# Peptides against a protein of PDB entry 5EFW, part 11

Target 1, 141 residues: chain A of PDB entry 5EFW
Amino acid sequence: TTLERIEKNFVITDPRLPDNPIIFASDSFLQLTEYSREEILGRNARFLQGPETDRATVRKIRDAIDNQTEVTVQLINYTKSGKKFWNLFHLQPMRDQKGDVQYFIGVQLDGTEHVRDAAEREGVMLIKKTAENIDEAAKEL

## One batch from the design tools (peptide; aimed at target 1 F24 R95)

Design b1_p13_2_s1 (made by RFdiffusion4, then SolubleMPNN; from b1_p13_2, 8 letters changed)
Fold by OpenDDE base, seed 5:
Structure b1_p13_2_s1 (fold): chain B 141 residues (1-141), chain A 13 residues (1-13)
Amino acid sequence: as target 1 above (141 residues)
Amino acid sequence: LKKDLEEVRKKLA
């Protein structure tokens, strides 16, 4: 789809379905994580987590979903082949005109390196802006 | 895109 071809790492999930499954994944996200679209669609994104993924950070993500709020964190994720990468991750709800949550947008920083300081701040701004762009595109097209 | 999202949602529901 046009959405899938956006050159950013992102997924869209549906909290109205059991376990908030991924319903859209960008081509870039598939490349980053080494999964096929068929392997991802319909699944909760937790398959990216592994032994060194910080559980407290994961809880922050869970809490944001439960509370229908946005969150930005950096955590270790794993590709299909088991490669570790640092994921600067932003999650935010996509709301309708009434303010009700319809979907969640999850954006992953382009790249796999751990970022700090100014680089992290820049990355945060980028992934937040990306999420807003996706939100706008999804609502209007 | 909105239509695409809705179509996929229906398939997964």
Scores: peptide ipSAE 0.225, ipTM 0.834, DockQ to the pose 0.397
OpenDDE base, seeds 1, 2, 3, 4: peptide ipSAE 0.075, 0.205, 0.203, 0.143; ipTM 0.754, 0.829, 0.827, 0.810

Design b1_p13_2_s2 (made by RFdiffusion4, then SolubleMPNN; from b1_p13_2, 7 letters changed)
Fold by OpenDDE base, seed 5:
Structure b1_p13_2_s2 (fold): chain B 141 residues (1-141), chain A 13 residues (1-13)
Amino acid sequence: as target 1 above (141 residues)
Amino acid sequence: LEEDRKRVEELLK
C-alpha cells in the first residue's frame, strides 16, 4: 500500500479542529514514540516535547502553523517512556484545490544526535520528499 | 476526527 511504502515517521493534523489534533499517525511514528494510536489521535503533537526541548524552536513551529507555511527544524523530543531523541522535523500545509489549508503534514527523522552539514542536508531532503509523497497520496482530502 | 482518519487511511493504503 501507499502507507506501507512510506516507511517513515509522519502525522497528519487537522487545523480546522480545536488545537490542531493529530488525525493520522504512521505505524513508524507510533513505534518511534512508543505511543498507541489511541493515545495519539485527537491530541496536539506537543506531547513529544519535554524539559530539553528548545522553546525557541517550538515557537518556530507554532509560527509556521499560524502563518500556514512550511518549516524544518531539529528539536529534542521524548518517547512515552521518556527517552530523548533528536527530531529532524518538517512541517508543511496540505492545501485543497482552492488553496485553503486543510491539513498539516509532519514528518520526523529520529536520531541520537543533532545532525549537521551533509547529514542534515540529506535528512532535510528526505523528510521534505516524504511530505510531498504524503501530500500527493492524500490530495483527494 | 474519526471520519477524517478513516478517509486518510483509505487514501494512503
Scores: peptide ipSAE 0.105, ipTM 0.757, DockQ to the pose 0.218
OpenDDE base, seeds 1, 2, 3, 4: peptide ipSAE 0.024, 0.081, 0.072, 0.026; ipTM 0.634, 0.741, 0.748, 0.652; seed 4 fails the geometry check

Design b1_p13_2_s3 (made by RFdiffusion4, then SolubleMPNN; from b1_p13_2, 5 letters changed)
Fold by OpenDDE base, seed 4:
Structure b1_p13_2_s3 (fold): chain B 141 residues (1-141), chain A 13 residues (1-13)
Amino acid sequence: as target 1 above (141 residues)
Amino acid sequence: LEEDRKAVEEKLA
C-alpha cells in the first residue's frame, strides 16, 4: 500500500482501543527498535521508554494524546536489546472528515542522536512533513 | 487501517 511504501520510522495508534495501541508499524521502525511486528502490534508505544527517559517529556506526550493535539519532543528510547537512542518524536492526531480523532501518527527521526538548534529545526520539519505524508497516505486506504 | 485496527482489536480481545 501507499502507507507501506513510506520509508520512515513511524507507527499509527488507535486511541479508540484500550491504551491507544499500535495498529501499524513501518518496517524501518521495526528495524530501529529491534522488535518484530508481532511484538509491537497491540501494544502502547511506551515500551520504548526506560530509566533515562525524561518523565516530564513523557507527560507532554500523554497530555497531547489526552488533549488530542500534536506534540514534538526529544526523548531517550530503548531498543529491544536495551540500546539507548535519542528519539526526535512527532505525534499528531489523524482526524476524519468530521474532525474527530481516529488515530495518532507517531514519527521518529531517522537519526538517533540528540539534535539541537538548526539541526533540530530541520529534523522537526522533516518528521512533521513525514507525518503529513502518512496522514494523506492513510486516508487513501 | 481499518483492517489493521480490526486485527489488533481481535488480538486484544
Scores: peptide ipSAE 0.603, ipTM 0.949, DockQ to the pose 0.620
OpenDDE base, seeds 1, 2, 3, 5: peptide ipSAE 0.114, 0.054, 0.029, 0.550; ipTM 0.756, 0.696, 0.667, 0.942

Design b1_p13_2_s4 (made by RFdiffusion4, then SolubleMPNN; from b1_p13_2, 7 letters changed)
Fold by OpenDDE base, seed 5:
Structure b1_p13_2_s4 (fold): chain B 141 residues (1-141), chain A 13 residues (1-13)
Amino acid sequence: as target 1 above (141 residues)
Amino acid sequence: LKEDLEAVKKKLA
């Protein structure tokens, strides 16, 4: 699909379905994580987590979902083959015309190292803008 | 794009 081919790492999840599964994943996300689309769709995004993933950071993500707010964090994620990478991650709700949360947009910026300072700020701005663009695109017929 | 999203959603339903 056109949405899948956007050259950004992102997923869309449905909090109205059991366990907030991924219902959409970009080609770039699949390439990053080394999963096929069939392996991803219908699953909670927690499969990206592993032994070194900071549980406190994960809780921030969970809280944001529960509170229907956005959050930006940086955490260790794992590819299908078990490779670790630093994920600068932004999550925000996608709302309908009435303001009700319909989906969540998750955007990932991958890196071999934890980004700091200016690099982190740039990454945050990028993934936030990406999320907004995806939100707008997904709402268009 | 919304139609594509809905199509994928239907696969999960």
Scores: peptide ipSAE 0.088, ipTM 0.765, DockQ to the pose 0.391
OpenDDE base, seeds 1, 2, 3, 4: peptide ipSAE 0.073, 0.066, 0.028, 0.046; ipTM 0.747, 0.743, 0.691, 0.727

Design b1_p13_3 (made by RFdiffusion4)
Pose (drawn by RFdiffusion4):
Structure b1_p13_3 (pose): chain A 141 residues (1-141), chain P 13 residues (1-13)
Amino acid sequence: as target 1 above (141 residues)
Amino acid sequence: SMEIRALEPLDFP
């Protein structure tokens, strides 16, 4: 299917279920994070966090979800085995024609450090176009 | 619209 043909890291969550769980995870996201589908479907994506994760940054994500809007941030995430990576992360809601939120889309891009300038602009462009592709691929669900 | 709330940030040592 088209959703499965999207070669990027992403997860989709359902805010209508308690604690906003993951209902779909990309093949690339699972192999990057070393988790399986059986392990993480039904879980909130906060399991990616750990000791060196910036709390205020996590707060900005919480607030954006509460307000039902988009956010782009960078933060430290961990794989299942505990390896550290920087995550250039973009979040956006999928809405129906009346504007009601159906799902959240999250797209991840791994790095070894915080990026800025042109490197950040390129990464943001990639993850925002991917989110639009995901929204278009899942509009009937 | 439906109200949506996110989980509070976690604490780590």

Design b1_p13_3_s1 (made by RFdiffusion4, then SolubleMPNN; from b1_p13_3, 6 letters changed)
Fold by OpenDDE base, seed 2:
Structure b1_p13_3_s1 (fold): chain B 141 residues (1-141), chain A 13 residues (1-13)
Amino acid sequence: as target 1 above (141 residues)
Amino acid sequence: MRKIEALEPEEFP
């Protein structure tokens, strides 16, 4: 599909299902996180969180889901092996033709450190653009 | 009564 050709770290979730599970994950996301597709499909992406994940940042993501809004944050996530990475994360709702939320798109930019200033702005621009490309590609499904 | 802040299910990601 056009969606499968997007060589970025992303997932699609279904908020209409119990616990907003992952329904699609990119191959790049699986490589980053060290999970198989079978291990993550049908699960909430909270399994990426760990001891150093900032709870106030997680709450911003929750608030955005509950309010059906976009959010951009940086948080510590963990691979399956327990390796920490900084996730510059963007979430946005995917809406139908009526404006109802069907899915959430989550895009991850990984790094070894928290990015700031110009590097953060560049990363945010990249992940937002990626989310728009995913939104358009997913309308073909 | 301490409101047990229900551990809000930590949402994605």
Scores: peptide ipSAE 0.124, ipTM 0.639, DockQ to the pose 0.098
OpenDDE base, seeds 1, 3, 4, 5: peptide ipSAE 0.099, 0.114, 0.123, 0.118; ipTM 0.637, 0.638, 0.637, 0.637

Design b1_p13_3_s2 (made by RFdiffusion4, then SolubleMPNN; from b1_p13_3, 5 letters changed)
Fold by OpenDDE base, seed 5:
Structure b1_p13_3_s2 (fold): chain B 141 residues (1-141), chain A 13 residues (1-13)
Amino acid sequence: as target 1 above (141 residues)
Amino acid sequence: MMKIEALEPEEFP
């Protein structure tokens, strides 16, 4: 789709479907994670987690979904080959004109290292801006 | 009886 070609790491999920599955994944996200589109679509994104993924951070993401709020966290994720990477992750709800949640937008910073201080703040601004751009682009569809 | 800690269905990502 046009969305899939946006040159950022992101997915869109549908919380109205069982287990909040991925319904769109960008080409960049597929490249980062080493999965095919067919391996990802219709699944919950928990397959990125592994042994060193912080469970308290995952709970913050869950709480944000349950409460229909935005969250920004940094956690260990794993590629299909088992390569660890640091994911500076932003999640936000996509709402309709009534304010009802239709989708979630998940954006991943392109990076393999844990970011801190000024670099973290810059990364957070970038992924939030990216999520807003995706929200706008998805409303036109 | 080992409590299988139900791996809380860990959500995205």
Scores: peptide ipSAE 0.114, ipTM 0.628, DockQ to the pose 0.100
OpenDDE base, seeds 1, 2, 3, 4: peptide ipSAE 0.108, 0.127, 0.112, 0.120; ipTM 0.631, 0.631, 0.630, 0.626; seeds 1, 2, 3, 4 fail the geometry check

Design b1_p13_3_s3 (made by RFdiffusion4, then SolubleMPNN; from b1_p13_3, 5 letters changed)
Fold by OpenDDE base, seed 2:
Structure b1_p13_3_s3 (fold): chain B 141 residues (1-141), chain A 13 residues (1-13)
Amino acid sequence: as target 1 above (141 residues)
Amino acid sequence: MRVIRALEPEEFP
């Protein structure tokens, strides 16, 4: 599909299902996180969180889901092996033709450090553009 | 009695 050709770290979730599970994950996301597709499909993405994941930042993501809004944050995530990475994360709702939320798009930019200033702005621009490309590609499904 | 709702498991990611 056009969606499968997007060589970025992303997932699509279904908020209409119990616990907003992952329904699609990119191959790049699986490589980043060290999970198989079978291990993550049907699960909430909270399995990426760990001891150093900032709870106030996770709450901003929850508040965005509950309010059906976009959010951009940086948080510590963990691979399956327990390796920490900084996730510059963007979440946005995917809406139908009526304006109802069908899915959430989550895009991840990984790094070894928290990015700031110009590097953060560049990363945010990249992940937002990626989310728009995913939104358009997913309308073809 | 304020039922402190157990923190709903923080969603995604």
Scores: peptide ipSAE 0.129, ipTM 0.655, DockQ to the pose 0.109
OpenDDE base, seeds 1, 3, 4, 5: peptide ipSAE 0.086, 0.064, 0.108, 0.071; ipTM 0.636, 0.634, 0.663, 0.634; seeds 4, 5 fail the geometry check

Design b1_p13_3_s4 (made by RFdiffusion4, then SolubleMPNN; from b1_p13_3, 6 letters changed)
Fold by OpenDDE base, seed 5:
Structure b1_p13_3_s4 (fold): chain B 141 residues (1-141), chain A 13 residues (1-13)
Amino acid sequence: as target 1 above (141 residues)
Amino acid sequence: MRKITALEPEEFP
């Protein structure tokens, strides 16, 4: 599909299903997180959280889902093997023609360190642009 | 012993 051609770390979730499960994951996201597709599909993405994941940052993600808004944050995530990475994460709702939320788009930019200043701004522009490309590609389905 | 209700694991990464 057009979605499968987007060579970025992303997931699509369905908030109309119990616990807002992942319904699509990119190949890059599977590689980053060290999970199989079968291990991820139908689950909430909270399995990326761990001991050093900031709970106040995770609350901002929850609040954005509950309020059907976009959010951009940085948090510690964990691979299946327990490797820590910094996730510059962007989430936004995908809306239908009526303005109703159909899906959430989550985009991940991974790094070894917390990014700041110019590097953070560049990363934010990249992940937001990626989310818009996913939104456009998903409307063709 | 107060069970600290584990904050329900919040949605998304």
Scores: peptide ipSAE 0.102, ipTM 0.637, DockQ to the pose 0.085
OpenDDE base, seeds 1, 2, 3, 4: peptide ipSAE 0.080, 0.113, 0.090, 0.049; ipTM 0.632, 0.636, 0.638, 0.674; seeds 1, 2, 4 fail the geometry check

Design b1_p13_4 (made by RFdiffusion4)
Pose (drawn by RFdiffusion4):
Structure b1_p13_4 (pose): chain A 141 residues (1-141), chain P 13 residues (1-13)
Amino acid sequence: as target 1 above (141 residues)
Amino acid sequence: MLEIENPDPDDLP
């Protein structure tokens, strides 16, 4: 299917279920993070976080979800085995024609450090176009 | 607006 043909890291969550769980995870996201589908479907994506994760950054994500809007941030995430990576992360809601939120889309891009300038602009462009592709691929669900 | 449940950042290690 088209959703499965999207070669990027992403997860989709359902805010209408308690604690906003993951209902779909991309093949690339699972192999990057070393988790399986059986392990993480039904879990909130906060399991990616750990000791060196910036709390205020996680707060910005929490607030954006509460307000039902988009956010782009960078933060430290961990794989299943505990390896550290920087995550250039973009979040956006999918809405129906009346504007009601159906799901959240999250797109991840791995790095070894915080990026800025042109490197950040390129990464943001890639993850925002991917989110639009995901929204278009999942509009009937 | 839809009420959304989400984790609290103060629960970080």

Design b1_p13_4_s1 (made by RFdiffusion4, then SolubleMPNN; from b1_p13_4, 5 letters changed)
Fold by OpenDDE base, seed 4:
Structure b1_p13_4_s1 (fold): chain B 141 residues (1-141), chain A 13 residues (1-13)
Amino acid sequence: as target 1 above (141 residues)
Amino acid sequence: MLKISVWDADDLP
């Protein structure tokens, strides 16, 4: 789809379905994570977690979803092959015209390195802006 | 409704 071809690392999930599955994944996200589209769609994105993924950070993501709020975190994720990467990740709800949460948008920064300080702040601004762009694009579909 | 974290939720029991 046109949405899936956006050259950013992102997914869209459907919290109205059991286990809040991924319903859209960008080509870049598939490349980053080393999964096919068929392997990703219909799954909860927790498959990116592994042994060194900080559980307290994961709980922050859970809390944001439960509370229908945005969150920005950085955590260790794993590719299909088991390669670790630092995922600077922003999650926000996409709301319908009534203000109800329709989807969640998740954007990952390009690259796999742990970012700090000014670089982290810059990355956060970028992924937040990207999420807003995706929100607008998705509403037009 | 309890929502399951999309990206990094704890494994569901």
Scores: peptide ipSAE 0.122, ipTM 0.688, DockQ to the pose 0.378
OpenDDE base, seeds 1, 2, 3, 5: peptide ipSAE 0.113, 0.124, 0.110, 0.102; ipTM 0.663, 0.697, 0.669, 0.666; seeds 1, 2, 3, 5 fail the geometry check

Design b1_p13_4_s2 (made by RFdiffusion4, then SolubleMPNN; from b1_p13_4 with E3K E5S N6V)
Fold by OpenDDE base, seed 5:
Structure b1_p13_4_s2 (fold): chain B 141 residues (1-141), chain A 13 residues (1-13)
Amino acid sequence: as target 1 above (141 residues)
Amino acid sequence: MLKISVPDPDDLP
């Protein structure tokens, strides 16, 4: 599919299912997080959080989901092996022709450091553009 | 009795 050809870290979640589970994950996301597809499909993506994940940042993500809005944040995530990485994360709703939310698109840009200034702005532009590409590709679902 | 799992407020990555 066109969706499968997007070589970026992303997931698609279904808020109409209990606990907003991951229904699609890119191969790059699996490689980044060190999980198999079978380990993550049907689960909420919170398994990436750990001791140093900022709870106030996670709350911003939760609020965006509840309000059906987009959000962009940076937070600490953990791989399956326990390796920390900075996740520049963008979330946005995917809406149907009626304007109802069908899915959420989550895009991850990983790094060893918290990015600021020009690097942050560049990363934000990249992940937002990626989310738009996913939205267009996911219309085939 | 269906155990209503309270959705964890700590959603997504």
Scores: peptide ipSAE 0.123, ipTM 0.660, DockQ to the pose 0.179
OpenDDE base, seeds 1, 2, 3, 4: peptide ipSAE 0.057, 0.096, 0.091, 0.078; ipTM 0.704, 0.681, 0.673, 0.670; seeds 1, 2 fail the geometry check

Design b1_p13_4_s3 (made by RFdiffusion4, then SolubleMPNN; from b1_p13_4, 4 letters changed)
Fold by OpenDDE base, seed 5:
Structure b1_p13_4_s3 (fold): chain B 141 residues (1-141), chain A 13 residues (1-13)
Amino acid sequence: as target 1 above (141 residues)
Amino acid sequence: MLKISVPDADDLP
């Protein structure tokens, strides 16, 4: 599918199902996080959080979901092996023709350091553009 | 009284 050809770290979640589970994960996301597809599908993505994940940042993500809005944040995530990475994360709702939320698109840009200034702006532009590409590709689902 | 474990409000990555 066009969606499968997007070589970026992303997930699609279904807020109409209990606990907003992941219904699609890109191959790159699986590689980044060190999980199998079977370990991820049907679960909420909170399993990426750990001891150093900022709870106030996670609350911003939750508030965006509850309010059906987009959000861009940077937070510490953990791989299956426990390796920390900085996740520049963008989330946006995917809406139907009536304007109702069908899915959420989550895009991850990973790094070893917290990015700031020009690097952050560049990363934000990239992940937002990626989310728009996913939105267009997911209309074929 | 079933202690409804409040699902940790921690959603997504």
Scores: peptide ipSAE 0.100, ipTM 0.659, DockQ to the pose 0.134
OpenDDE base, seeds 1, 2, 3, 4: peptide ipSAE 0.060, 0.098, 0.089, 0.095; ipTM 0.686, 0.682, 0.691, 0.677; seeds 1, 2 fail the geometry check

Design b1_p13_4_s4 (made by RFdiffusion4, then SolubleMPNN; from b1_p13_4, 6 letters changed)
Fold by OpenDDE base, seed 2:
Structure b1_p13_4_s4 (fold): chain B 141 residues (1-141), chain A 13 residues (1-13)
Amino acid sequence: as target 1 above (141 residues)
Amino acid sequence: MLKISVWDADELP
């Protein structure tokens, strides 16, 4: 499918289902997080959080979902093995023709370190562009 | 209320 050809770290979630579960995960995302597809699908993505994940940053993501808006943040996430990584993360809603939210698209920058300044700006532009590509491809879901 | 994905806060009560 067109979605499967996007070689970036991303997931798609379905807020119309209980607990807004992951319904699609890219191969790159699985590699980054060290999970199998079977371990990820049907779960809420909060399993990537851990002891050093900033709760204020997580609240920004919660607020964006509740308000059906986009957000871009950096936060500490954990792999299945417990390895910490910095996640430059962008979330945006995918809307139908009526403007109703159908899915959420979450894109993670490839890399395990905190990015700043020009590198952060470039990363943000990249993950936002990726999210738009996913939005177009996800219309086939 | 939309429940929270990869990036979202702790389990909602």
Scores: peptide ipSAE 0.136, ipTM 0.692, DockQ to the pose 0.310; fails the geometry check
OpenDDE base, seeds 1, 3, 4, 5: peptide ipSAE 0.126, 0.134, 0.133, 0.104; ipTM 0.666, 0.671, 0.680, 0.653; seeds 1, 3, 4, 5 fail the geometry check

Design b1_p13_5 (made by RFdiffusion4)
Pose (drawn by RFdiffusion4):
Structure b1_p13_5 (pose): chain A 141 residues (1-141), chain P 13 residues (1-13)
Amino acid sequence: as target 1 above (141 residues)
Amino acid sequence: SLEERAARIAALQ
C-alpha cells in the first residue's frame, strides 16, 4: 500500500483512544529504534525519552498536542538498547473536512547532534513533505 | 469501534 511505500521514519497515533497511543509505526522507525510492532503498538510515544531529554522541549510537544496544532523541535531520544540520538521531530494532526482531529502524525530524522542553519532547513523540508505524503496516503482511514 | 479500526490500520503491514 501507499502508506507502506513511504520510506521514512514515522508513527501515527489516535488521540481518541486513552493516552494517545501509536496505531501505526513505519518499517524504518522500528528498525531505527530497535523495537518491534508487538512491543510498541498501543503505547504512547514518550517511551523514546530518557535522562538527557530536555524537559521544556517535551513540554512544547505536550502543549502543541493540547492545542491541536503543529510543532517542530529537536530533542534527545533513546533506542531500545539505550543508544542516544538527536531527533529532528515534526508533529501535525490529520483532520477531516470539518477540521476535527482524526490522528497525529509524527516524523523523525536521526542525527548525532543539534543541527542549525542550512542543515536544519533541509531536514525540516524533508520531514514536512513526508508528513503531507502521510496525510494524503491515510485520508480515508 | 475505534479500537477495531485501529487494529485494522495496524494490520495494514

Design b1_p13_5_s1 (made by RFdiffusion4, then SolubleMPNN; from b1_p13_5 with L2R R8A Q13A)
Fold by OpenDDE base, seed 5:
Parts: C-alpha cells; structure tokens; sequence
Structure b1_p13_5_s1 (fold): chain B 141 residues (1-141), chain A 13 residues (1-13)
C-alpha cells in the first residue's frame, strides 16, 4: 500500500485484536529487521527482542499500550539474523473521532547507533513528527 | 494468523 511504502521505519498495530499484532509494516522496517512482510503481519512486535533487550524498557512499552498513552524509549532489538541494533522508538495511539484508540503507531529512528544528548533529542523530535505524519496518512485505516 | 505475522523494530511487549 501507499502507507506501507512511506520511507520511514514504522509499524501499525491493532490493540483491538489478540496480542496487539502488527497490521502494517513499512518497507524500510522490513529491510532493517530482515523479515518479510508475511513473517511479520499478524504477530506482536516482541520478536525483535533478545537477550540484551532491557526488560524494564519493554515494560514501559507495555504500560503505555495498557494505559493507551504514548512513550519514547531506546532499546536493543535484533534482526532476523541475530544482529543487535539500538532502536530509538516512539509509540503513540491513533484515535478515532470518538476518541477511542483504534491503532498504535510505532516509529523507529532510521539508524542503528545508540544516540545520546543532542542527537537523542533530535531523534526524538524526528520520530514524534513522523508518527504524527503517519497518523494523518492513516486516517482511512 | 493475524497474531503470528506481526513483530519488528518496535519490540512491543
């Protein structure tokens, strides 16, 4: 789809389905993670986690989903081949006109390095802006 | 299934 081909790393999940599965993944996301679309669609994004993924950070993501709020974190993720990368990740709910959460938008920084200080602040601003752009583009979902 | 095919960069809990 046009949405799935946006040149940003992102997924859209459906919290109204069991285990909040990914329902859309961008081409860039597939390239980064080394998975096919068929391997990803319908699964919870936890398959990106591995031995060095901080569990406290994962819990922050879970809490945000449960509370239907946004969160921004940085955590270790793994590609299909097992390569580690740092994921500066922003998650936010997509709400309908009634205010109910319809989906979650997950955006990843288009880089694999750990970011700090000014670079982290810039990355956070970028992924938040990207999430807003995706929200606008996904109004028809 | 819709549940099995979706897990990538976000590492959702």
Amino acid sequence: as target 1 above (141 residues)
Amino acid sequence: SREERAAAIAALA
Scores: peptide ipSAE 0.059, ipTM 0.717, DockQ to the pose 0.072; fails the geometry check
OpenDDE base, seeds 1, 2, 3, 4: peptide ipSAE 0.044, 0.049, 0.042, 0.031; ipTM 0.697, 0.721, 0.685, 0.644; seeds 1, 2, 3, 4 fail the geometry check

Design b1_p13_5_s2 (made by RFdiffusion4, then SolubleMPNN; from b1_p13_5, 5 letters changed)
Fold by OpenDDE base, seed 1:
Structure b1_p13_5_s2 (fold): chain B 141 residues (1-141), chain A 13 residues (1-13)
Amino acid sequence: as target 1 above (141 residues)
Amino acid sequence: SREERAEAIANLA
């Protein structure tokens, strides 16, 4: 679909289904994580976590979902082959016309190192803007 | 299950 071809790393999840599964994944996200679309759809995104993923950071993500708010964090994620990468991750709810949460949008900026200072600020601006663009595109489908 | 959720997603998407 047009949504899947957006050249950014992102997923859309459905919090109204059990365990908030991924319902859309971009081609770029599949390339980043080394999974096929078939392997990802219907699963919770936690399969990207591993031994060095900070549990407190994961709790921040969980809290944002539970509270239906946005969050931006950096955490260690793992590809299918076991490669570690630093994920600058932004999550935000997609709301319907009534203001109710319909989906969540997750945007990932990958890096071999933890980003700091100006680079981090730039990355945050990028992934937030990306999330807004995805929100607009998804609502038009 | 994952399969059940995947099927539900396919119907919604």
Scores: peptide ipSAE 0.030, ipTM 0.689, DockQ to the pose 0.213
OpenDDE base, seeds 2, 3, 4, 5: peptide ipSAE 0.029, 0.036, 0.055, 0.037; ipTM 0.671, 0.687, 0.725, 0.696; seeds 3, 4, 5 fail the geometry check

Design b1_p13_5_s3 (made by RFdiffusion4, then SolubleMPNN; from b1_p13_5, 5 letters changed)
Fold by OpenDDE base, seed 3:
Structure b1_p13_5_s3 (fold): chain B 141 residues (1-141), chain A 13 residues (1-13)
Amino acid sequence: as target 1 above (141 residues)
Amino acid sequence: SREERAEEIANLA
C-alpha cells in the first residue's frame, strides 16, 4: 500500500483487535527487523524483544498503550537473525474524528545506535514528526 | 518464538 511505502521505519497496530496486532509495517521496518510482511502482520510486536530488552522500558510502552498516551523511549530490540539494535522508539495513538483511539503508530529511528544528548533530541524530533506524517497519511487511506 | 516467550509484554502493547 501507499502507507507501507513511506520511507521510514514504522508500524501501525490495532488495539481494537485481540493483542493489539500489527496491521501495517513499512518496507523499511521489514528491512530493519529482517522479517517478511507475512511474518509480522497480525502479530503483537513483542517478538522484537529479547534477553537484554529492559523490562521497565517495555512497561512504559505498555502503560502508554493502556493510558492511550504517547511515549518515547530507547530499548534493545532484536532482528529475526538475533542481532541486537538500539531502538529509539516513539509511540502515539491515532484518533478518529470523535476522539477515540483507533490505532497506534510506532516509529523507530533510522539506524541501530544508542543516541544521547543532541543526537537524541534530534532523533526524537524526527520520529515525532514522522509519526504525525503517518497519522495524516493513514487518515487519507 | 523465543522472544515472545521471554515475557508477554508487547513492544507496542
Scores: peptide ipSAE 0.047, ipTM 0.720, DockQ to the pose 0.038
OpenDDE base, seeds 1, 2, 4, 5: peptide ipSAE 0.039, 0.022, 0.077, 0.038; ipTM 0.641, 0.597, 0.734, 0.665; seeds 1, 4 fail the geometry check

Design b1_p13_5_s4 (made by RFdiffusion4, then SolubleMPNN; from b1_p13_5, 4 letters changed)
Fold by OpenDDE base, seed 2:
Structure b1_p13_5_s4 (fold): chain B 141 residues (1-141), chain A 13 residues (1-13)
Amino acid sequence: as target 1 above (141 residues)
Amino acid sequence: SREEQAAAIAALA
């Protein structure tokens, strides 16, 4: 499918199901996080969080979900093996023709450092553009 | 639904 051809780190979640579980994960996302598809489908994405993940940043994500808005943040995430990485993360709702939220799109840009200034701006533009591409492709869901 | 979303304790990362 068109969705499967997007070679970026992303997931799609279903807020209409209990605990807003992941219903789709890109191959790149699985490689980044070191999980199999079977291990993450049906789960909330919170398993990427760990001891050094800033809770205030997580709250921003939660608020965006609750308010059905988009958000872009940087936070520490962990792979299955426990490796820390900085995640420039963008979340946005996917809406139907009536404007109702059907899914959430999460796009991840991994890095060894917290990105700043021009690098951050470029990263944000990239992940937002990716999210829009996913939105169009995911209309097949 | 909005209610289902609000019930979730944790969020995407």
Scores: peptide ipSAE 0.071, ipTM 0.715, DockQ to the pose 0.055
OpenDDE base, seeds 1, 3, 4, 5: peptide ipSAE 0.080, 0.079, 0.068, 0.072; ipTM 0.737, 0.736, 0.700, 0.731; seeds 1, 3, 5 fail the geometry check

